# Peptides against a protein of PDB entry 5FRP, part 39

Target 1, 225 residues: chain A of PDB entry 5FRP
Amino acid sequence: VEWTESIPQIIATREDISKELNQALAKTFIDSDPRVRRTSVMIFNKVPVTEIWKNITNKAIYTSLLHLAREKHKEVRELCINTMAKFYSNSLNEIERTYQNKEIWEIIDTIPSTLYNLYYINDLNINEQVDSVIFEYLLPFEPDNDKRVHRLLTVLSHFDKKAFTSFFAFNARQIKISFAISKYIDFSKFLNNQESMSSSQGPIVMNKYNQTLQWLASGLSDSTK

## One batch from the design tools (peptide; aimed at target 1 H67 R70 K72)

Design b2_p21_8_s3 (made by RFdiffusion4, then SolubleMPNN; from b2_p21_8, 7 letters changed)
Fold by OpenDDE base, seed 3:
Structure b2_p21_8_s3 (fold): chain B 225 residues (1-225), chain A 21 residues (1-21)
Amino acid sequence: as target 1 above (225 residues)
Amino acid sequence: LEEETKKYLESLKPAEVELLE
């Protein structure tokens, strides 16, 4: 653990990281101690993306990072999911594609597929986290249409078949959620109007309001579990 | 650093990470 904790500082201070250091770091991602694995993932959060690409050249490190997205240890898994999504976004924004980094990009380009494939685990907590990182990092809000389309095409261009299926399912679900939210707003406005509540439609709208809330809530994970 | 790295590598116990399916 102590050795792994020292790595971010080493990466920040040294321009040339030895092959041996990269090999050692690769092994920490598969260490039996989850604290070591966690610390290894945190390197990607503590070190600027440009320095990571410059100094971490062992492709096994990136592959191992992606694998941890499915780790049974919840804390490490959740950290990894957020980390890899953010790293993907930062890489797209800050790292140029060159001949030298092509092999690493081939791995990084699979991050969207890796994340979308997590939906097949059928865990509500994981689903919520994946939803979150999609909106925050993979497909962030972009007012420029050309940039938005370009980003979307970049994400989709490396999808496997399963990821594509999950993508369509996700979008379909989001449309339904948006519609439900719109109804919720309309019903809320209606219920806040005294004249409307006193009408014959009052009880009907109240029932629909409750149904809408129940439907929305059913998509949320139990925070107590 | 190189010596420390070597010592650390010798102390590492890589294990199979259990993954969710």
Scores: peptide ipSAE 0.186, ipTM 0.721, DockQ to the pose 0.889
OpenDDE base, seeds 1, 2, 4, 5: peptide ipSAE 0.165, 0.181, 0.175, 0.179; ipTM 0.718, 0.745, 0.741, 0.727

Design b2_p21_8_s4 (made by RFdiffusion4, then SolubleMPNN; from b2_p21_8, 9 letters changed)
Fold by OpenDDE base, seed 2:
Structure b2_p21_8_s4 (fold): chain B 225 residues (1-225), chain A 21 residues (1-21)
Amino acid sequence: as target 1 above (225 residues)
Amino acid sequence: LKKKTEEYLKSLKPAEVELLE
């Protein structure tokens, strides 16, 4: 753990990270101690993306990072999911595609598929986290149409079949949620009107309001778990 | 740094990481 914690400072100060250091770092991602694995993931959060690409040249490190997205240890997995999504976004923004870094880009370009494939685990907490990183890092709000389309095409260009299926399901779910929220607002306005609430439609709308709330709540993970 | 790296390599306990399906 202590050795791994020193790596961010070394990467920041040294331009010539040895082959031996890369080999050592690769082993930390598969260490039996989850604290070591966590610390290894944190390197990608503490070191600028440009320095990571410059100094971490062993493809096994990037592959191992992606594998930790499915780690059984919850804390390591959650950290990894956020880290790899952010790293993907930063790489797209700051790293040029060259012949020399082609092999690393081939791995990094699979991050969107890796994340969308997490929906197949069918865990509500994982689903919520994936939803979050999609909106924050993969497909953030972009008012410029050309930039937005380019980003979308980049994300989709390396999707496998399963990722595409998850993508379509995700979008369909978001539409349903949006519709439910709109209904919730309309019902709330109706019930807040005294004349409407006292009408024959009052009890009917109250029931629909409760059903809508129940449906919306059922899609939320338990924060205590 | 090289010596420290070599020492750390000897202390590592690599394991097969179990993944969710």
Scores: peptide ipSAE 0.144, ipTM 0.720, DockQ to the pose 0.874
OpenDDE base, seeds 1, 3, 4, 5: peptide ipSAE 0.134, 0.141, 0.142, 0.137; ipTM 0.713, 0.712, 0.721, 0.715

## One batch from the design tools (peptide; aimed at target 1 T165)

Design b2_p22_1 (made by RFdiffusion4)
Pose (drawn by RFdiffusion4):
Structure b2_p22_1 (pose): chain A 225 residues (1-225), chain P 22 residues (1-22)
Amino acid sequence: as target 1 above (225 residues)
Amino acid sequence: STSDEIDEILNEAFELAEEWDS
């Protein structure tokens, strides 16, 4: 851990080495101890994306980084998901493509599909995290009308069938969810004024709204929240 | 063949959406 903690500054201060470091981090990314794996992925977080793209070039680093996204260990998996997504975003907003660096890009480009494939594991927390992460770094809410799409296609550019089916299913659910929140408000407004304390639908509508709110809460990690 | 593949993907997507709704 002590050794792994020093790399970001070294990489940030010297290009003298890209050989031994690439040789070592590969082992550091698959070590038995999760502390070192975390301290390893923290590199992609602490040192700027450009210096990563310049200094570290070994194929195994990126594959291990993405590989850990499916790991049992939680603290490593979450930081991994967040890191490789923010990295994917920054790895397009700063670094162009040439004849030589494309060799590794096929990994950076399979990041969204890998991210979308996490939904298939069916974990509430992970689904929530991927949800949060995608709209934070991948498909941002800014800044304009045209580039969102221009990049959206680049995100969709490298998908497997699963990534598409899940990409669409996430969208098919959106309408049903909208049809729910809209009725949720249409039912929640029932308390604006006295419509039926026990009249028209008092004994029935309360237990439609009260039971309907559970449907939306069934997909969240903490439904009691 | 491409239309059939798209239809297969869309059907799988609807089936998956239903599984997630359940």

Design b2_p22_1_s1 (made by RFdiffusion4, then SolubleMPNN; from b2_p22_1, 12 letters changed)
Fold by OpenDDE base, seed 4:
Structure b2_p22_1_s1 (fold): chain B 225 residues (1-225), chain A 22 residues (1-22)
Amino acid sequence: as target 1 above (225 residues)
Amino acid sequence: KEEEELKEILEEAEKLAQELLS
């Protein structure tokens, strides 16, 4: 009987603590100092996904996390993009969809769309990062076809129109890149053969090789920027 | 003052992270 009477107080205390923590964290996510924002994002990297879902209940925090993907500070933005992608993947793997967490899931389910929408910024560095996190976290390599399809459908199910467009564009680009790489390899093999180089096809293949290299290089970000 | 405030905010954020890990 006594323990039952203490439960409401404990729950209330925990709720109060949780509320205070959430309020404090919400403020740090929108702090003017990028270092503060960075630290806030790092919480999502350091804390297990299950504990995040349990303790961070303020929707504004999750919304703020997603918004940081477009912030001006490069380091924070990059960290955020990686963090939110990883968090999405971990959430899909470890967090059940319940009535209680439905509202948070509604936000988390927009992460793929948020990421794919970053392609519209038309920044090569951002594009490369988005490409990376898509392959690593959103649509990771999965040998099980059913799981892979399920993941894909999950990702696509919450896309907005722009995300769909970017998704298709991305895939089309990947196909082209793969094709170009394949051709690059073929051309390289051809050029490494002396007999082939001395043939009438030699100059033609050399030209195509150079064009392929140029095309591939144009898609790469400047590492100095 | 601003640096101290920043430090305090960062420490608070770190504390929050630690509390969530605990």
Scores: peptide ipSAE 0.106, ipTM 0.617, DockQ to the pose 0.012
OpenDDE base, seeds 1, 2, 3, 5: peptide ipSAE 0.097, 0.029, 0.029, 0.097; ipTM 0.616, 0.476, 0.475, 0.609

Design b2_p22_2 (made by RFdiffusion4)
Pose (drawn by RFdiffusion4):
Structure b2_p22_2 (pose): chain A 225 residues (1-225), chain P 22 residues (1-22)
Amino acid sequence: as target 1 above (225 residues)
Amino acid sequence: SLTEEELEEGEELYEKFEENLE
């Protein structure tokens, strides 16, 4: 851990080495101890994306980084998901493509599909995290009308069938959710004024809204929240 | 989480998207 903690500054201060470091971090990314794996992925977080793209070039680093996204260990998996997504975002907003660096890009480009494939594991926390992460770094809410799409296609550019089916299913659920929140408000407004303490639908509508709110809460990690 | 029905709808939409590409 002590050794792994020092790399970001070294990479940030010297290009003298890209050989031994690439040789070592590969082992450091698959070590038995999760502390070192976390301290390893923290590199992609602490040192700027450009110096990463310049200094570390070994194929195994990126594959291991993305590989850990499916890991049992939680603290490593979450930081991994967040990191490789923010990295994917920054890895397009700063670094162009040439004839030589494309060799590794086929990994950076399969990041969204890998991210979308996490939904298939069916974990509430992970689904929530991927949800949060995608709209934070991948498909941002800014800044304009045209580029969102221009990049949206680039995100969609490298998908497997599963990534598409899940990309669409996430969208198919959006309408049904909208049809829920809208009725949720249409039912929640029932308390704006006295419509039915026990009249028209008092004994029935309360237990439609009260039971309907559970449907939206069934997908969240903490439904009791 | 994703349901079987949602995945089936996603599969159908993907098939329609492939057909449009043809």

Design b2_p22_2_s1 (made by RFdiffusion4, then SolubleMPNN; from b2_p22_2, 10 letters changed)
Fold by OpenDDE base, seed 2:
Structure b2_p22_2_s1 (fold): chain B 225 residues (1-225), chain A 22 residues (1-22)
Amino acid sequence: as target 1 above (225 residues)
Amino acid sequence: PLTEEELEEGKKKLEELLEKLK
């Protein structure tokens, strides 16, 4: 009986901790002191991705993290870029997409675009860092072709037009894009065949993939001109 | 604007929270 009474308190304590954390982070990410912002970013770097997703539920915090990629303070910006790229990769690997975390995923899925859009700043140091995190975290070396293609498709699926342009400009030469595109087409065909059979969400997913294909195709045509 | 004291308190709180999450 005593343990049962303690469970609500424990849950309440955890909820309180989560609430306090979210409240604190929401403030510290936008603090005027770069040291405070840096410390905030470090939370995402030091805490396991699963614990972050569990405990940080305020979408504004994630949005703030992404905004720090354009931070004026170099150290904070660099840390943020590395952190968000790593966090994205870890999230893809370890976090399942659920209804409950959909809103957070909607933000996290913009990380690739956020990173690729940094190329438009036209800063050599930023470009080098973006290159580094792309090959380390976003599109890491993967010997399994299917996994590699799946990751690529995932990364590209949420690209905005600018990100696609940057991808083709900066990374298309390094990535066997022809192979990736071929596999994407195969995957799209596979998805079309599966979605034609099952759920009301099938058409939405297919539309997104088709859009991605069109964007990839358009990007390739622009690179060959 | 957060005071320096509030900032330090916030940092401390964040550190404590980080330790609790480990």
Scores: peptide ipSAE 0.030, ipTM 0.613, DockQ to the pose 0.014
OpenDDE base, seeds 1, 3, 4, 5: peptide ipSAE 0.029, 0.029, 0.006, 0.005; ipTM 0.542, 0.608, 0.328, 0.315; seeds 1, 4 fail the geometry check

Design b2_p22_2_s3 (made by RFdiffusion4, then SolubleMPNN; from b2_p22_2, 9 letters changed)
Fold by OpenDDE base, seed 3:
Structure b2_p22_2_s3 (fold): chain B 225 residues (1-225), chain A 22 residues (1-22)
Amino acid sequence: as target 1 above (225 residues)
Amino acid sequence: PLTEEELKEGEEKLKELEEKLK
């Protein structure tokens, strides 16, 4: 752990990280101690993206990072998911594609697929986190249409079949949620009107309101977990 | 959460897209 904690400083100060250091770092990502794995992931948060690309050249490190997205240890997994999404976004924004870094890009380009594949785990907490990182890092709000489309195409261009499936399902869900929220608002307005509640439609709308709430709630993770 | 049903719907949409690209 102490050794791993020193790595960010080393990366920041040394231009040439030795092959040996890269190999040692690769081992920390697969360490049996979750604290070591956590510390390793934190390197990607503490070191600028440009320095990471320059100094971390061992493919196994990046591959191992992606594998931690399915880690059993909740804290490490959550950290990894956020880290890899952010790293992907930063890489797209700051790192040019060259012949020299092609092999690393081949791995990094799979991050979107890796994230979208997490929906198949069918865990509410994971789903919410994936939703969050998609909106924040993968497909952020972009007012420029050309940039937005380009980003979307970049994300989709490396999707596997499962990722595409999840992508379409996700988008469909968002539309449904939006519709449900709209209906919830309408029903709420109706129920707040005494005249409307006394009408024959009152009980019907109340039932629909409850169904809508139940549906919306089913899509939300328990904040206590 | 994405339900099994939603995932199936996604698969169908993917197939539709593949057909359009052909």
Scores: peptide ipSAE 0.138, ipTM 0.753, DockQ to the pose 0.866
OpenDDE base, seeds 1, 2, 4, 5: peptide ipSAE 0.124, 0.124, 0.124, 0.114; ipTM 0.743, 0.744, 0.745, 0.740; seed 5 fails the geometry check

Design b2_p22_2_s4 (made by RFdiffusion4, then SolubleMPNN; from b2_p22_2, 10 letters changed)
Fold by OpenDDE base, seed 4:
Structure b2_p22_2_s4 (fold): chain B 225 residues (1-225), chain A 22 residues (1-22)
Amino acid sequence: as target 1 above (225 residues)
Amino acid sequence: PLTEEELKEGEKKLEEYLKKLE
């Protein structure tokens, strides 16, 4: 653990880390001690993305990172999911695609697919986290249409079938949520109008309002669980 | 979170999309 904790500093201070160090680091990602694995993942959080790409050249490290998304240890898994999503986003923003880093990009480009595939685990907590990282890191809000489309295409370009399925499902859900919220607002406005409530439509709208609320509530994550 | 039903719907949409590309 102590050794792994020193890695971020080493990476930050050295221009290039040895092959041996990379190999040693790779082993930490599969260490039996979750603390070691956690510390290893934290390297990706503590070290600038540019330095990671420069110094971590062992592909096994990246593949292992992605694998930890399915880690049994909750803390490690959650950290990993956030880390890889953020790392993906940072990489897209800061790392150029070159011949030299092509092999690493081939791995990194699978992060979106890896994350979307987590929905198939059918775990509520995982699903919630995936939802979160999608909005925060994978497909963040981008006011520029061209950039937004480009980002989207980049994300989709490496999807497997399962990821596409999840993606479509996700988007469909978002559309439904948006629609429901819109209706909720409309219903709320209607219900706040005394004349409207006294009309023949009052009870009907009230019913729809309740249904909408129930639907929305069922789709919302419980932060307490 | 996505439900199994939502995922199934996603599969249908994917299939439809793929058919359109053929």
Scores: peptide ipSAE 0.126, ipTM 0.746, DockQ to the pose 0.716
OpenDDE base, seeds 1, 2, 3, 5: peptide ipSAE 0.117, 0.118, 0.117, 0.101; ipTM 0.745, 0.737, 0.739, 0.735; seeds 3, 5 fail the geometry check

Design b2_p22_3 (made by RFdiffusion4)
Pose (drawn by RFdiffusion4):
Structure b2_p22_3 (pose): chain A 225 residues (1-225), chain P 22 residues (1-22)
Amino acid sequence: as target 1 above (225 residues)
Amino acid sequence: EFIEELEEFDEEVEEFLEEVEE
């Protein structure tokens, strides 16, 4: 851990080495101890994306980084998901493509598909995290009308069938969810004024809204929240 | 009825995704 903690500054201060470091981090990314694996993925977080793209070039680093996204260990998996997504975003907003660096890009480009494939594991927390992460770094909410799409295609550019089916299923659910929140408000407004304390639908509509709110809360990690 | 329709739709989407995964 002590050794792994020092790399970001070294990489940030010296290009003298990209050989031994690439040789070592590869082992450091698959170590038995999760502390070192976390301290390893923290590199992609602490040191700027450009210096990563310049200094570390070994194929195994990126594959291990993305590989850990499916790991049992939680603290490593979450930081991994967040990191490789923010990295994917920054790894397009700063670094162009040439004839030599494309060799590794086929990994950076399979990041969204890998991210979308996490939904298939069916975990509430992970689904929540991927949800939060995608709209934070991948498909941002800014800044304009045209580029969102221009990049949306580049995100969609490297998908497997699963990524597409899940990309669309996430969208198919959106309408049903909208049809829920809208009725949720249409039912929640029932308390604006006295419509039926026990009249028209008082004994029935309360237990439609009260039971309807559970349907939206069934997908969240903490439904009791 | 309204909640049952939403639950049936969710079950269909889950089954479809399981088939795609296989």

Design b2_p22_3_s1 (made by RFdiffusion4, then SolubleMPNN; from b2_p22_3, 12 letters changed)
Fold by OpenDDE base, seed 5:
Structure b2_p22_3_s1 (fold): chain B 225 residues (1-225), chain A 22 residues (1-22)
Amino acid sequence: as target 1 above (225 residues)
Amino acid sequence: DEIEELKKWEEEEKKKLKEVLE
């Protein structure tokens, strides 16, 4: 653990990380101690993306990072999912594609598919996290239409069949959620109006309101778990 | 079925990873 904790500083200060160090780092991602794995993932959060790409040249490290998205240890898994999504976004924004880094990009380009494939686990906590990182990192809000479309195409260009399927399902779900939220707001406004609530429609709207809430709640994970 | 496929995939990928680290 202590050794792994020193790695971010080493990467930040040294231009040439030895092949041996890369190999050693690669091993930490598969260490039996979850704390070691966690610390290894944190390297990607603590070190600037440009420095990571410069100094971490062992492709196995990147592959290992992606695999931790399905880690049994919840904390490590959750950290990994956030980390890899953020790293993907930062890489797209800051790292140019060159002949030298092509092999690494081939791995990094699979991050979207890796994340979307997590939906097939059918875990509500994982689903919520994947939803979150998609909006925050993979397909963030972008006011520039050309950039937004370009990002979307970039993400989709490396999808496997399963990822495409989950992508469409996700979008469909989001549309439904958006619609439900809109209805919730409308019903809430109606119920806050005394005249409307006293009308013959009052009980009907109340029922619809409750149904909408129940539907919305059913899609949410238990925050205590 | 999908969960089993994912587990299989994970095992295969772990094997590949081990091979690369060796």
Scores: peptide ipSAE 0.016, ipTM 0.481, DockQ to the pose 0.029
OpenDDE base, seeds 1, 2, 3, 4: peptide ipSAE 0.014, 0.014, 0.006, 0.006; ipTM 0.497, 0.493, 0.360, 0.380; seed 1 fails the geometry check

Design b2_p22_3_s2 (made by RFdiffusion4, then SolubleMPNN; from b2_p22_3, 11 letters changed)
Fold by OpenDDE base, seed 2:
Structure b2_p22_3_s2 (fold): chain B 225 residues (1-225), chain A 22 residues (1-22)
Amino acid sequence: as target 1 above (225 residues)
Amino acid sequence: DEIEELKEFEEKLKEELDKVKE
C-alpha cells in the first residue's frame, strides 16, 4: 500500500523534473554566450530523435533552435543548420504524426522553409551549407520513386512563397521536378491507400499535395517563359 | 563554470532521457 502511494509521487516528481529540465533548456538556447547555445544545439545531435520528441515538449525550445539558424556566431549557426536539417530528416523517418505532437510538428515542418529562406541572406558560405544539408538530409538520394516523391512533396508542402522561389532557383534543377509531377497519380494512390490516414486527415494531406503540385507547375511555367 | 554546468546539464538530460527509455 505504501509503495502504491509512492508511485504517484514518483511520477509527479519525474514530471516536475522533466518540466524543470525543459524550462532550463529553453533558457540555454537564448543564452548570450555562444558556447552555451552551441552546447544546447548539440543535445539535438547527441540524443536520439525519439527521445527528444518524447521528453522535450516545450515549443519554445524548437522555435529557438530554428531561430539560431540566423544568428551571427558562425560556428553556432553552422551547427544549428546541420542539426535542424538532420533532425527534420530523422523526425520524418522515425516520428509518427499524432494529435499529441501536432504542435511540435507544426514547428518542425517549417524547417525546410527556414533553410531555404537562408538563401536570401546572400552569403556564399551559407548557401553552400544549405545546399549540402538539403541534399544530405532534406532531399536525400532515394532509389524508390514513391518514397522520393513523397519526401519531396512533404518538404515542399509547407513552403512559404519565398522558400519555394529559392527552391526553384537553387535546387529545382538538381531535382527531377518533372518526375515528381509525373508521379502525381501514383502519389495520389499512395495517399488513398494509407490506412493510417484518418478519414479526416486524408483530405488535408491531399490538399497540401495539390497545392504543392500547383506551385511546382507554376514555377516551371515561369521558368520556361 | 557555466560550460561545465551545461555539460552536467546535458549529461543529466541524457540520463533522464535514457531512464525514460528503460
Scores: peptide ipSAE 0.028, ipTM 0.557, DockQ to the pose 0.011
OpenDDE base, seeds 1, 3, 4, 5: peptide ipSAE 0.027, 0.027, 0.025, 0.023; ipTM 0.560, 0.548, 0.532, 0.531; seed 5 fails the geometry check

Design b2_p22_3_s3 (made by RFdiffusion4, then SolubleMPNN; from b2_p22_3, 11 letters changed)
Fold by OpenDDE base, seed 4:
Structure b2_p22_3_s3 (fold): chain B 225 residues (1-225), chain A 22 residues (1-22)
Amino acid sequence: as target 1 above (225 residues)
Amino acid sequence: DEIKELEEWEEEEKKKLEEVLK
């Protein structure tokens, strides 16, 4: 753990990390101690993306990072999912595609697919996290249509079949959620009006309101678990 | 198999929503 904790500083200070160090770092991602794995993932959070790309040249490290998205240890997994999504976004923004880094990009370009494939685990907590990182890092809000489309195409360009299917399902779900929220708002407005509430429609709308809330809540993970 | 499950889930959720918003 202590050794791994020192890696961010080493990466930040050195322009060239030895092959041996890369190999050693690669091993930490598969260490039996989840604390070591966690610390290894944190390297990607603590070190600027440009320095990571420059100094971490062992492709196995990146592959291992992606693998940790399915980690048994919840904390490590959650950290990994956030980390890899953020790293992907930062890489797209800051790293130029070159011949030299092509092999790494081939791995990094699979991050979206890797994340979308997590939906097939059918775990509400994982689903929620994936939803979150999609909105935050993979497909963030972008008011510029051209940029938004370009990002979308970039993300989709490396999808496998399962990821595409998951993507469509995700979008469909989001549309439904949006619609439900819209209805929730409408119902809320209605119920907050005394005249409307006292009308014959009052009880009907109240029922729909409750059902809508229930539906929305059913899609949320239990934060206590 | 996993794809089918997801599609089924989507359809079920759609039905649930439709019932709620009916």
Scores: peptide ipSAE 0.025, ipTM 0.542, DockQ to the pose 0.058
OpenDDE base, seeds 1, 2, 3, 5: peptide ipSAE 0.013, 0.006, 0.017, 0.014; ipTM 0.364, 0.356, 0.395, 0.374; seeds 3, 5 fail the geometry check

Design b2_p22_4 (made by RFdiffusion4)
Pose (drawn by RFdiffusion4):
Structure b2_p22_4 (pose): chain A 225 residues (1-225), chain P 22 residues (1-22)
Amino acid sequence: as target 1 above (225 residues)
Amino acid sequence: ATELAETIAEAFSEAVEEATEE
């Protein structure tokens, strides 16, 4: 851990080495101890994306980084998901493509598909995290009308069938969810004024709204929240 | 390009089927 903690500054201060470091971090990314794996992925977080792209070039680093996204260990997996997504975003907003660096890009480009494939594991927390992460770094809410799409296609550019099916299913659910929140408000407004304390639908509508709110809460990690 | 279009069409169909089942 002590050794792994020092790399970001070294990489940030010297290009003298990209050989031994690439040789070492590869082992450091698959070490038995999760602390070192975390401290390893923290590199992609602490040192700027450009110096990463310049200094570390070994194929195994990126594959291990993405590989850990499916890991049992939680603290590593979450930081991994967040990191490789923010990295994917920054890894397009700063670094262009040439004839030589494309060799590794096929990994940086399969990041969204890998991210979308996490939904298939069916974990509430992970689904929530991928949800939060995608709209934070991948498909941002800014800044304009045209580029969102221009990049959206680039995000969709490298998908497997599962990524598409899930990408669409996430969208097919959106309408059903909208049809729910809209009715949720239409039912929640029932308390604006006295419509039926026990009249028209008092004994029935309360237990439609009260039971309907559970349907939206069934997908969240903490439904009691 | 044709293979990608087919893959997208199949993936859309599968997503529709899954959504119907739900």

Design b2_p22_4_s2 (made by RFdiffusion4, then SolubleMPNN; from b2_p22_4, 15 letters changed)
Fold by OpenDDE base, seed 3:
Structure b2_p22_4_s2 (fold): chain B 225 residues (1-225), chain A 22 residues (1-22)
Amino acid sequence: as target 1 above (225 residues)
Amino acid sequence: SEERKKLLEESKKEAEKLAEEE
């Protein structure tokens, strides 16, 4: 009987400890030291998604994570972008939507918009990273058409206007890139054919090839910048 | 798993330590 009477206090104490831990963790995401912020983000990489959802219940942690995608420190920002995209994908795959986790899902569902909004910064490195995480985590290759459509609809369902605009721009760019790559391959094949190179079309194709390469190169981040 | 819980707790402790050092 005495043990049973102590259980509510123990539960309350554990909840309090958990709450305190969550509050302390929330502060680390906004710490002035980028190393602290980095370590905080790494929790999401080191701990399984199911355990994160179970143990991190403070909304401020998730909102702060999303905010770090726009922070000034490059390393932390890049880590955050990868982490949040992966976390989103893992959450979609492994976490059920319940009444208890609804508020967290409301935040997590904004990750796609958060990522697509990074295109407005107009930074080539950021754009490249966003492109990468979109293909890897947000809209990965899925051979099942129904699953692919469902994922797409899920991603789009919480888009803001800016994210939609970026999404369409991204798709348009991808079409152009795909076309350019296709042409690059064709040009490369042409250039490797000696008979074609000796033709009057050789110089014309070479010029188009160079233009295509320049266009492709201009879209790539300069690692030296 | 118990191991995963430990990892989370360790990460939280590390974060707390870092927060206290400021």
Scores: peptide ipSAE 0.023, ipTM 0.534, DockQ to the pose 0.013
OpenDDE base, seeds 1, 2, 4, 5: peptide ipSAE 0.011, 0.016, 0.015, 0.017; ipTM 0.479, 0.480, 0.472, 0.482

